# Peptides against a protein of PDB entry 6DSZ: the designs that were tried, part 116

Target 1, 361 residues: chain A of PDB entry 6DSZ
Amino acid sequence: NYVVTAQKPTAVNGCVTGHFTSAEDLNLLIAKNTRLEIYVVTAEGLRPVKEVGMYGKIAVMELFRPKGESKDLLFILTAKYNACILEYKQSGESIDIITRAHGNVQDRIGRPSETGIIGIIDPECRMIGLRLYDGLFKVIPLDRDNKELKAFNIRLEELHVIDVKFLYGCQAPTICFVYQDPQGRHVKTYEVSLREKEFNKGPWKQENVEAEASMVIAVPEPFGGAIIIGQESITYHNGDKYLAIAPPIIKQSTIVCHNRVDPNGSRYLLGDMEGRLFMLLLEKEEQMDGTVTLKDLRVELLGETSIAECLTYLDNGVVFVGSRLGDSQLVKLNVDSNEQGSYVVAMETFTNLGPIVDMCV

## One batch from the design tools (peptide; made by RFdiffusion4, then SolubleMPNN)

Design b2_p15_5_s1 (from b2_p15_5, 6 letters changed)
Fold by OpenDDE base, seed 2:
Structure b2_p15_5_s1 (fold): chain B 361 residues (1-361), chain A 15 residues (1-15)
Amino acid sequence: as target 1 above (361 residues)
Amino acid sequence: EEEEKFLEELVEALK
């Protein structure tokens, strides 16, 4: 009996930061296939707190804080469509990860989307949205007393959704998405009615965006709206204002991930397929009436890292670079560039041993 | 405050 010590997965397929262990702790949560690793971010680095085995490959991992919760809850969806909401509880030295709610959200009918699973949470914690199948948007209402995650589907006329997010500052939950049709790629918004279980017309749309538009970033207030990232361009739209940039530097490699640095959405990290790390800057203009408007967008190269599958800004210029293809890194941003003009220094490297091919013999 | 100051200094260095 060869006890094949199953090597722990090392390839990172998701990461999030927030206050999961307590209201005060800053956490980094890392998804490695079926494994969730929980760290506390400290001045000395990442302190491991708990590792959790999931009943399947983690496909979605998002932190959210419902009204009246002291700390963040964790939503997980697996590749087998098992959904759960997890809570961290500590009682002295005893650490428990509690399932507050769970459910299977698989449909018997539907074509799984070729672009994979997308899971998003409304910023006001009214619902979870899931794009699992072409032509369907699944909604999980968030109810505090519901231990069973119940979902319903709304039909999407747009069959080929590329990316989708909930917008900020909307009276009703509102999605913004990039979709493809025979005429190209477009951006549309819909309001989601929980009561009627249907879409209503959203506040805006933009037809004929860049052909390779691939990502939507929802921008918090005061700016609101969304950023659309393509191969050649970055665009902003909020219904009233449109702005586009086409910085030559982003044409060299496809941007594949992003992370918000500031709560107000003034700064973002961007990672490309060559491992380049950028900062996207939203320049504000304060109007005489006290309104804040977007003046300009700017992209600046920070340096080079491992190819990011996910990025997470932690604190004090520390960034976690979660890599699937290479070694994950903890990197420090510096105000002063090095001799090569890089603002990035690797602090720690986490060896990726590659995919564990579970040869089911 | 220290973090925001750092980010402001970084953004200024990128100009």
Scores: peptide ipSAE 0.587, ipTM 0.949, DockQ to the pose 0.911
Fold by OpenDDE base, seed 4:
Structure b2_p15_5_s1 (fold): chain B 361 residues (1-361), chain A 15 residues (1-15)
Amino acid sequence: as target 1 above (361 residues)
Amino acid sequence: EEEEKFLEELVEALK
């Protein structure tokens, strides 16, 4: 009886930071296939708290804090369309991850999107949005008392959504998405009506963005709006302000992930397919009336890491680099560059043993 | 405050 000790997956396919264990604790949550790892971020490094086996490969993992919650809740969607909302509970030494709500959000009809599963949460926690199938946007209303995640679909006229986010600062839940049609790639916004279960016209659109526009970043207030990342350009739009940059350095390799560094959305980490780590900077202009507007966008090379599948800024210049293709890392950003001009130093490396091909013999 | 200071210093160093 060879007990093939199923090696725990080591490839990271998602990571998120927030306050899941308590309001005070900073957590790093790491998705490794069917496994969720929960850490507390400490001055000494990552302290493991709990590991959770999920009933499927984690496809979406997002922290959110509904009004009146003292700490973040965790939304998980699996590749088999099992959705759950998880809560961390600790009573003395007893640690429980409880399911507040669950549901299966699979549709019987629909073409699974080629760009995979996208799950997003409204910043005001009004709903979860899911792009699972072409031409459909699934909405899960967030209700405190509902143990069953019920969803409905809204038809999207745009069949080929590349990426989608909820915008900040919108009276109604508003999505911003990049889509492709025969004329190219475009950005559009829709308001989501929970009552009518339909889309209303959003605040803005941008036709004919870069052909390889692949990512949407929702920018929090005071800037609002969204950043659109392409192969050659990075653009910002909020309905009133448009700004585009085309830094030559980003043409060398495709940006594949991003993470917001700070709550105000002035700084983002970007990772590319070569393992280069960038800082995207939103330069503010304060007007005499106290309004803050975007003055400029800047991209700066920080250094090189493992190829990031996901990035999370933790604190004090520490970044977790979740890698699927290579070793995951904790890296430190430094103010002073090294002799090679790098601002990045590896602090810890987490060996990736690669894809365990479960040879079911 | 310390974190913001660090990030500000980093941003200045990148200029």
Scores: peptide ipSAE 0.578, ipTM 0.948, DockQ to the pose 0.917
Fold by OpenDDE base, seed 3:
Structure b2_p15_5_s1 (fold): chain B 361 residues (1-361), chain A 15 residues (1-15)
Amino acid sequence: as target 1 above (361 residues)
Amino acid sequence: EEEEKFLEELVEALK
């Protein structure tokens, strides 16, 4: 029996940053197919803490902090629709990943969506939303005492959802999504009623957005609303204010990932299919009444990296570039550009050995 | 504070 030591997967398909090991530790969590790698971010770099084997390919990985939790919990959904909520627990030298809740959220009926699995968490931790199948939005209510993740479906009239997020600052859980119909792509919002298990009319909609609008970014307070990323344009809408930019530089390659830098949503990282790293800037205007409104949007080229599948800002200008197609990187942002005009310097590169064909013989 | 300062300086450099 040759125990073929299964080569560890190296292609990154997700990454998140938060406080998973403790309230004070900054963590980087990396999904590599069926493997979860947990790091502590230190001044010296990434310190490995734990590797966890999952019972399937990780499709969704999100950190969230329910009210009364001292540290973040981890939601994972696998490509086989196994959902779990994980907690990190350390007792001396013993490190345990505790499953607080689990469930299978697969439906017997439904067409799997062409854009794959989308999993989102309400910023107020009221629910998890899942777009798994066309014409369905699955809701997992978040309840502290539930060891079993129970889900229900709400019918979605919009059959072709491109991307969806929960909005911030909403009295009820509110989704914002890009969808396509025969007339083009549009943005719509719905309130999600847990009680009635239905959608209510959301605060706003934007019909006829850019034809290639592909991503929704929920913007925290004080701005609120959402950013819609397209091939040619970036737009902001919050119900009261609409703003659009069409910087020529983004037409050169499709933006494929984003990450929020600031808790207030003033800055974002954007990555494109050419490995270009951008910063999206939200310029604020303070009104006479003390309200903060969006004045303008700006996109600036920082430099080049590996083609990002996912991006996450760590700290002190350090960014993790998770790559599926190339090597993953730790990069440093610098205030001063180099001779080539780049603000990006590679600190560490993690070799991608390509797709490990899990020959489960 | 140091991180915020860094990001502010970066944003200024990008102007």
Scores: peptide ipSAE 0.581, ipTM 0.948, DockQ to the pose 0.907
Fold by OpenDDE base, seed 1:
Structure b2_p15_5_s1 (fold): chain B 361 residues (1-361), chain A 15 residues (1-15)
Amino acid sequence: as target 1 above (361 residues)
Amino acid sequence: EEEEKFLEELVEALK
C-alpha cells in the first residue's frame, strides 16, 4: 500500500481578503487548485484556521455580504461549473463550513470562452454574474431562502468579452465590460433586469478604447464608474468624467492583476508579468457643493515581488502576493525605501513546488 | 486611523 502522499498544491490561483470567520476577524482566503486555505490575519502573521477540499478546481472565489449578514459569505465556482455559497460557523472549538446554497451552472449549449471563467457579484448583493460561454451572461439571483442556486442566461450581442464587473452606486445591477469586435476594443454598460431577464441600456459606453485594454475595475463611491487598464494606458470613466494616463513605466510589462486598498477606491495595487508591484492613486478634488470628483490618476512603482496571479492588501501595509509561477509572498510596504529604492520587503515566502502533475493513473 | 496615516505617509513618500 503505497500511501502516495498526495503533495498538496502550492501554486496559488486566487486569493481574497474579508471578514469570513467573524465580523471582527480579518481573513485571508487562498485558493490552491482544489484546496481552500483560511487564515486569520494577526499582528504576528497568518494564523491557519481551516483547510477545505473542494470538489473541483476553484475558478472563482469572491466574498460578499448580503444585507443583514454580520460577516461575509463566500461564493465559489469550480472549473466544472459547480457553484456554492459557503458560511463559516464556529461554536466553541467546533468549526464548520456550511453550504448555504449550491448548484451546477453548466450549459448544454455554448462555446466556453477562451479567456476563461469570470465570476462577479453585484455590490448590493442582488445577483451573481457569470461569463462562462461566448455570447451569454449567466445570472444567479441572490435569494436568502434559496438553497438551490438557480441561474438563467441573458444573450450578449458582444461575443468576445475580455473582462466584466458590476458597477457601484447603480439603482439597478449594472455591468461594465471590455469587449472586442472587428473594429477594436470597446467598453459598454448594461443594466440587468432580474424581472424581465434581459439587458437594458446602461448609463454609458466608450468606443475604441486601447487595443490591449484587458481589465475593468469597478470604483466605489464617491467616485463611481470604472478604471480600464491596458498595455499603454489607464483610463477612468463614470459617464460624466473621462480621464486617461499613459505612464511609460507600464509599457515595460503587462499588468495582470489588481486589488483595491481603500474602501473608497482611492488606492489600488497593480501587479505585472515581471513581478513589479505598483500603486494606482486616484487623486480627489472636492467641489464647492461637497461632491468629490477625480482630479487625476497616478501610478507609482513600489518594488518587485514574485509574479502575482492575485494580490490582496491585508492591513498595516502587508500584502499577500499569490503566485502561480513562483513562490507566494507576504510583503511589507514601507514608507522609507531601501538602498535599491524599493518600498517592498519580503516578510515570508511560500515555496511553490510547481504544477501538481495529476498523474491520472 | 493608523492604517490611513500609514497609507498617507506612503503616498507622500512616493511623490
Scores: peptide ipSAE 0.590, ipTM 0.950, DockQ to the pose 0.913

Design b2_p15_5_s2 (from b2_p15_5, 7 letters changed)
Fold by OpenDDE base, seed 4:
Structure b2_p15_5_s2 (fold): chain B 361 residues (1-361), chain A 15 residues (1-15)
Amino acid sequence: as target 1 above (361 residues)
Amino acid sequence: DEEEEFLKKLVEALK
């Protein structure tokens, strides 16, 4: 009996930072196929707290804090459409990951989207949205006392959604998405009515965005709106203001991931397919009335890392680079560049042993 | 270099 000790997966397919273990602890959560690794971020580095085996490959992993919760909860969706909300509980030395709610959100009918599973959470924690199938947007209402995750579908007229996010600062839950039709790629918004289980007209739309527009970033207040990242351009829109940049440097390789650095959405890390790390900056203009508007967008090359599948800013200029194709890294952003003009220094490297092909024999 | 000063301010604001 060769107990093939199944090597633990090392390829990172998701990461998130928040306050999962406590309100005070900064956590890094890493998804490695079917495994969730939970760390506390310390001055000395990453302290492992718990490893959790999931019933399937983690496809979505998002932290959220419902009203009245002291710490973040974790939403996980697996590639087999098992959804759960997890809570960290510690009682003395006993550490438990508790399932607050669970459910299977698979539909019997639907074409799985070619762009994969997208899961998003309303910033006000009113609902979870899932794009699992073409022409459907699945909604999971977030009810505090419901142990069973129940979902319903809303029909999307736009069959080819590329990316979708919930917007910030909206009275009703509002999605912003890039979609493709025969005329090209476009951005649209919808309000989501939980009561009527339908979409209402959103606050804005932008037709004919860049043909390769691939990502939506929801920008928090005071800016609001969204950033749309393409191959050649980065655009901002909030309904009132539109701004586009086309920095030549981003044309060299496709931006594939992003992470918000500042809580106010002034800075974002961007990673491309060559492992280049960028900073996207939103320059503010303060009006005499105290309103903040976007003045400009800038993109600056910080340096090179492993090819990021996911990025997360931790603290003090430390970034976790989750890599699927290469070694994951903790990197430090420095104020001063090195002799090569890089602001990035690798602090720690986590060896990726490659894809563990679970040969189910 | 305006870019270097900008990046410097950028990273300083992370502290």
Scores: peptide ipSAE 0.253, ipTM 0.866, DockQ to the pose 0.104
Fold by OpenDDE base, seed 3:
Structure b2_p15_5_s2 (fold): chain B 361 residues (1-361), chain A 15 residues (1-15)
Amino acid sequence: as target 1 above (361 residues)
Amino acid sequence: DEEEEFLKKLVEALK
């Protein structure tokens, strides 16, 4: 019996930061195919806490904190449409990952979307949204007492959704999405009625955005609204204000991932297909009435890293660069540039051994 | 907060 020690996956396909182990601990969670790695972020670096095997490739991994929870819960969706909500529980030396809720959200009928699985959580934790199939938006209501994740579908008229997020500061759960039709790419919003299980008209739309608009970033209050990232442009829209920039530097390579640095949405890390790391800055303008509006958008090149599949800001200028194609990295952002003009210094590199072909023997 | 100060300085250095 050759126990083929199954080589652990090293390619990162997702990462999130939050307070999963406790309210006080800062955690880095890394998805590597079927494996979830949980770290505590310390002044000395990443301390491993737990590794969890999942019954499938992790397709969605999001932290969220329902009202009355002391720490974040973890939503996971696998590529086989198994959904779960996980809680970390420690009792002395015993560490348990508790399944708070689970369910299979696969539909018998539907065309899987070409852009893959998208999973999003309402910032107010009212629901989870899933774009799994063309022309359908799946909703999982979040209820504390429900151990079974029940989902329903809402028909989406827009068949080719590119990306979707829940907006912040909305009375009802509101999605913002980029979609493509024969006329081009557009941005639209819908309110999601849990009661009626339908879409209502959202607060705004933007027709004829950039042809290669690929990502939506929901912006927290006080700005609200969304950022739409394309190949050539970055745009902001909140219903009242529209602003677009077209910095030539982003045209060189496609931006493929992002992460919010500031809780108020003033800064975002952006990663492109060449491993360039950018900072997107939202410049504030305080109005005479005390309202904060967006004055301008700015993009700054910080430096180069491994090609990011995912980015997450930790603390003290430290960023985790999760890479699928290359080595993952811990990098430090510096105030001063080095001799090469880079603000990025690699602190630690995690060797990627490539795709483990799970030979299911 | 040392982190907030760092982040402010970083934004200033990138101006």
Scores: peptide ipSAE 0.083, ipTM 0.788, DockQ to the pose 0.866
Fold by OpenDDE base, seed 1:
Structure b2_p15_5_s2 (fold): chain B 361 residues (1-361), chain A 15 residues (1-15)
Amino acid sequence: as target 1 above (361 residues)
Amino acid sequence: DEEEEFLKKLVEALK
């Protein structure tokens, strides 16, 4: 009996930072196909805490903190549409990952979207949104007492959604999405009514955005609104203010991932298909009434890394670069550039042993 | 120089 020691997957397909193990601990969570790795971020580096086997490839992994929870909960959706909400519980030396809720959210009817699974959580933790199928938006209401994740669908008139996020600071849960129709790509917003199980008109829309607009970033307060990233442009819109930049440097390669650095949405890391790491900055203007408005957008090249599938800022200028195509890295952002003009230094490299051969056994 | 100073301030604010 050759125990084929199934080589643990090394390619990273998701990462998230938050306070999962405790309110005080900073955690890095890494998805490697069916494997979830949980680390504590320390001054000495990443301390492994737990590995969790999932019953399928992780397609969505998001931390969220419902009102009255002391630490973050973890939402996971698998490629087979198994959803769960996980809690970390430690009792002395005993570590348990508790399933708070679970469910299967697969539909019997629907065309799986070619752009894959999108999962998003309302910033106020009212619902989870899922784009699984063309022309459908699935909603999972978040109820503390519900151990069974039940979902319903709302019909989307927009069949080709490119990306979608929940906005911040909205009275009702509000989505912002990029979609494509025969006339081009557009941005639209909808309010989501849990009661009526329908969309209401959102606060704003922008028709005819850049043809290759591919990502939506929801911006927290005080700015609010969203950032739309394309091949040639980065655009901010909040309903009242519109600002676009077209820095030549982003035309060289497609931006494929992002991560918010500041809680107030002043800085974002951006990664492109060439492994270039950028900082996107939102410059503030304080108005006489004490309101904060966006003055300008800036993009600056920090350096080069492995091609990021996902990015997450940790602390003290340390960034985790999760790579599917190459080695994942811990990198440090430095104040002073090196001899090559790079602000990025690799601290640790995690060898990727190649494509996850989905050996369907 | 302005870009380098800006990046310097940016990274300094991360520490």
Scores: peptide ipSAE 0.293, ipTM 0.884, DockQ to the pose 0.103
Fold by OpenDDE base, seed 5:
Structure b2_p15_5_s2 (fold): chain B 361 residues (1-361), chain A 15 residues (1-15)
Amino acid sequence: as target 1 above (361 residues)
Amino acid sequence: DEEEEFLKKLVEALK
């Protein structure tokens, strides 16, 4: 009897950074198919805390902190539409992962979207939004006392959503999304009414964006608004200000992931399909009235890494590069370039042994 | 190099 020890998944399909174990601990959470790995980020490196087996492939993994929580909660959605909210509890040496809420959010009717599952959380923790099916936006209201995740659908007129985020600084939960129609790609916003279970008109729209616009980044205050990333251009819009750049360097390969570095949204890491790591900068201008406006956008090449499926800035210039196609890495961003002009140095490499063939035993 | 000096300032601000 060869007990083929089923090799644990090594390909990374998601990563997030936050304060999950405590308010003070910085955590790295890594999704590897059905496995969740929890680390504490220390001066000495990544300390493993716990591994959690999930009941299905992790499709969405997001940290969020509801009002009155001392630490982050974890939202997980699986590829089979099982949703849960997880809490970390430690009592001495005893570690427990508690399910605060759970539910299945699968619909009996709907066309699964070709671009897969998108899950987003309102920055004010009013709701979770899910794009699971074409022409539907699913809402899970966040209620502290509800152990059952209940959802409802709002119809989207826009059938082909490319990406969607919740915006920051909105009185009502507001989504911003890129969609495609026969005329091209466009950006639109909607307010989400929990009371009426409908969309209201959002604060702005941008018709006829770049044909290959693929990602929305919600920008926190003081800037607000969103960044739209395409193949050839990066644009900013907040309803009042529009700015676009077309740096030639981004045309060489498609940007596929991003991560916010600064809490105020001044800097973002960008990763492309060639494993190039960029910094996107939002240059501020302080107005005479004390308001902060966007002056310029800049993109700078930092160096090369494994092809990122996900990126997350940790601390002290350390970045986790989660890779599905190659080895995941911890990399250091340096002030001085090396002999090759790179600001990126690999600190640690995590071998990717390839896809787990689900041997259905 | 103005670009190199900018990148230096960028990475310094990450500390």
Scores: peptide ipSAE 0.263, ipTM 0.874, DockQ to the pose 0.102

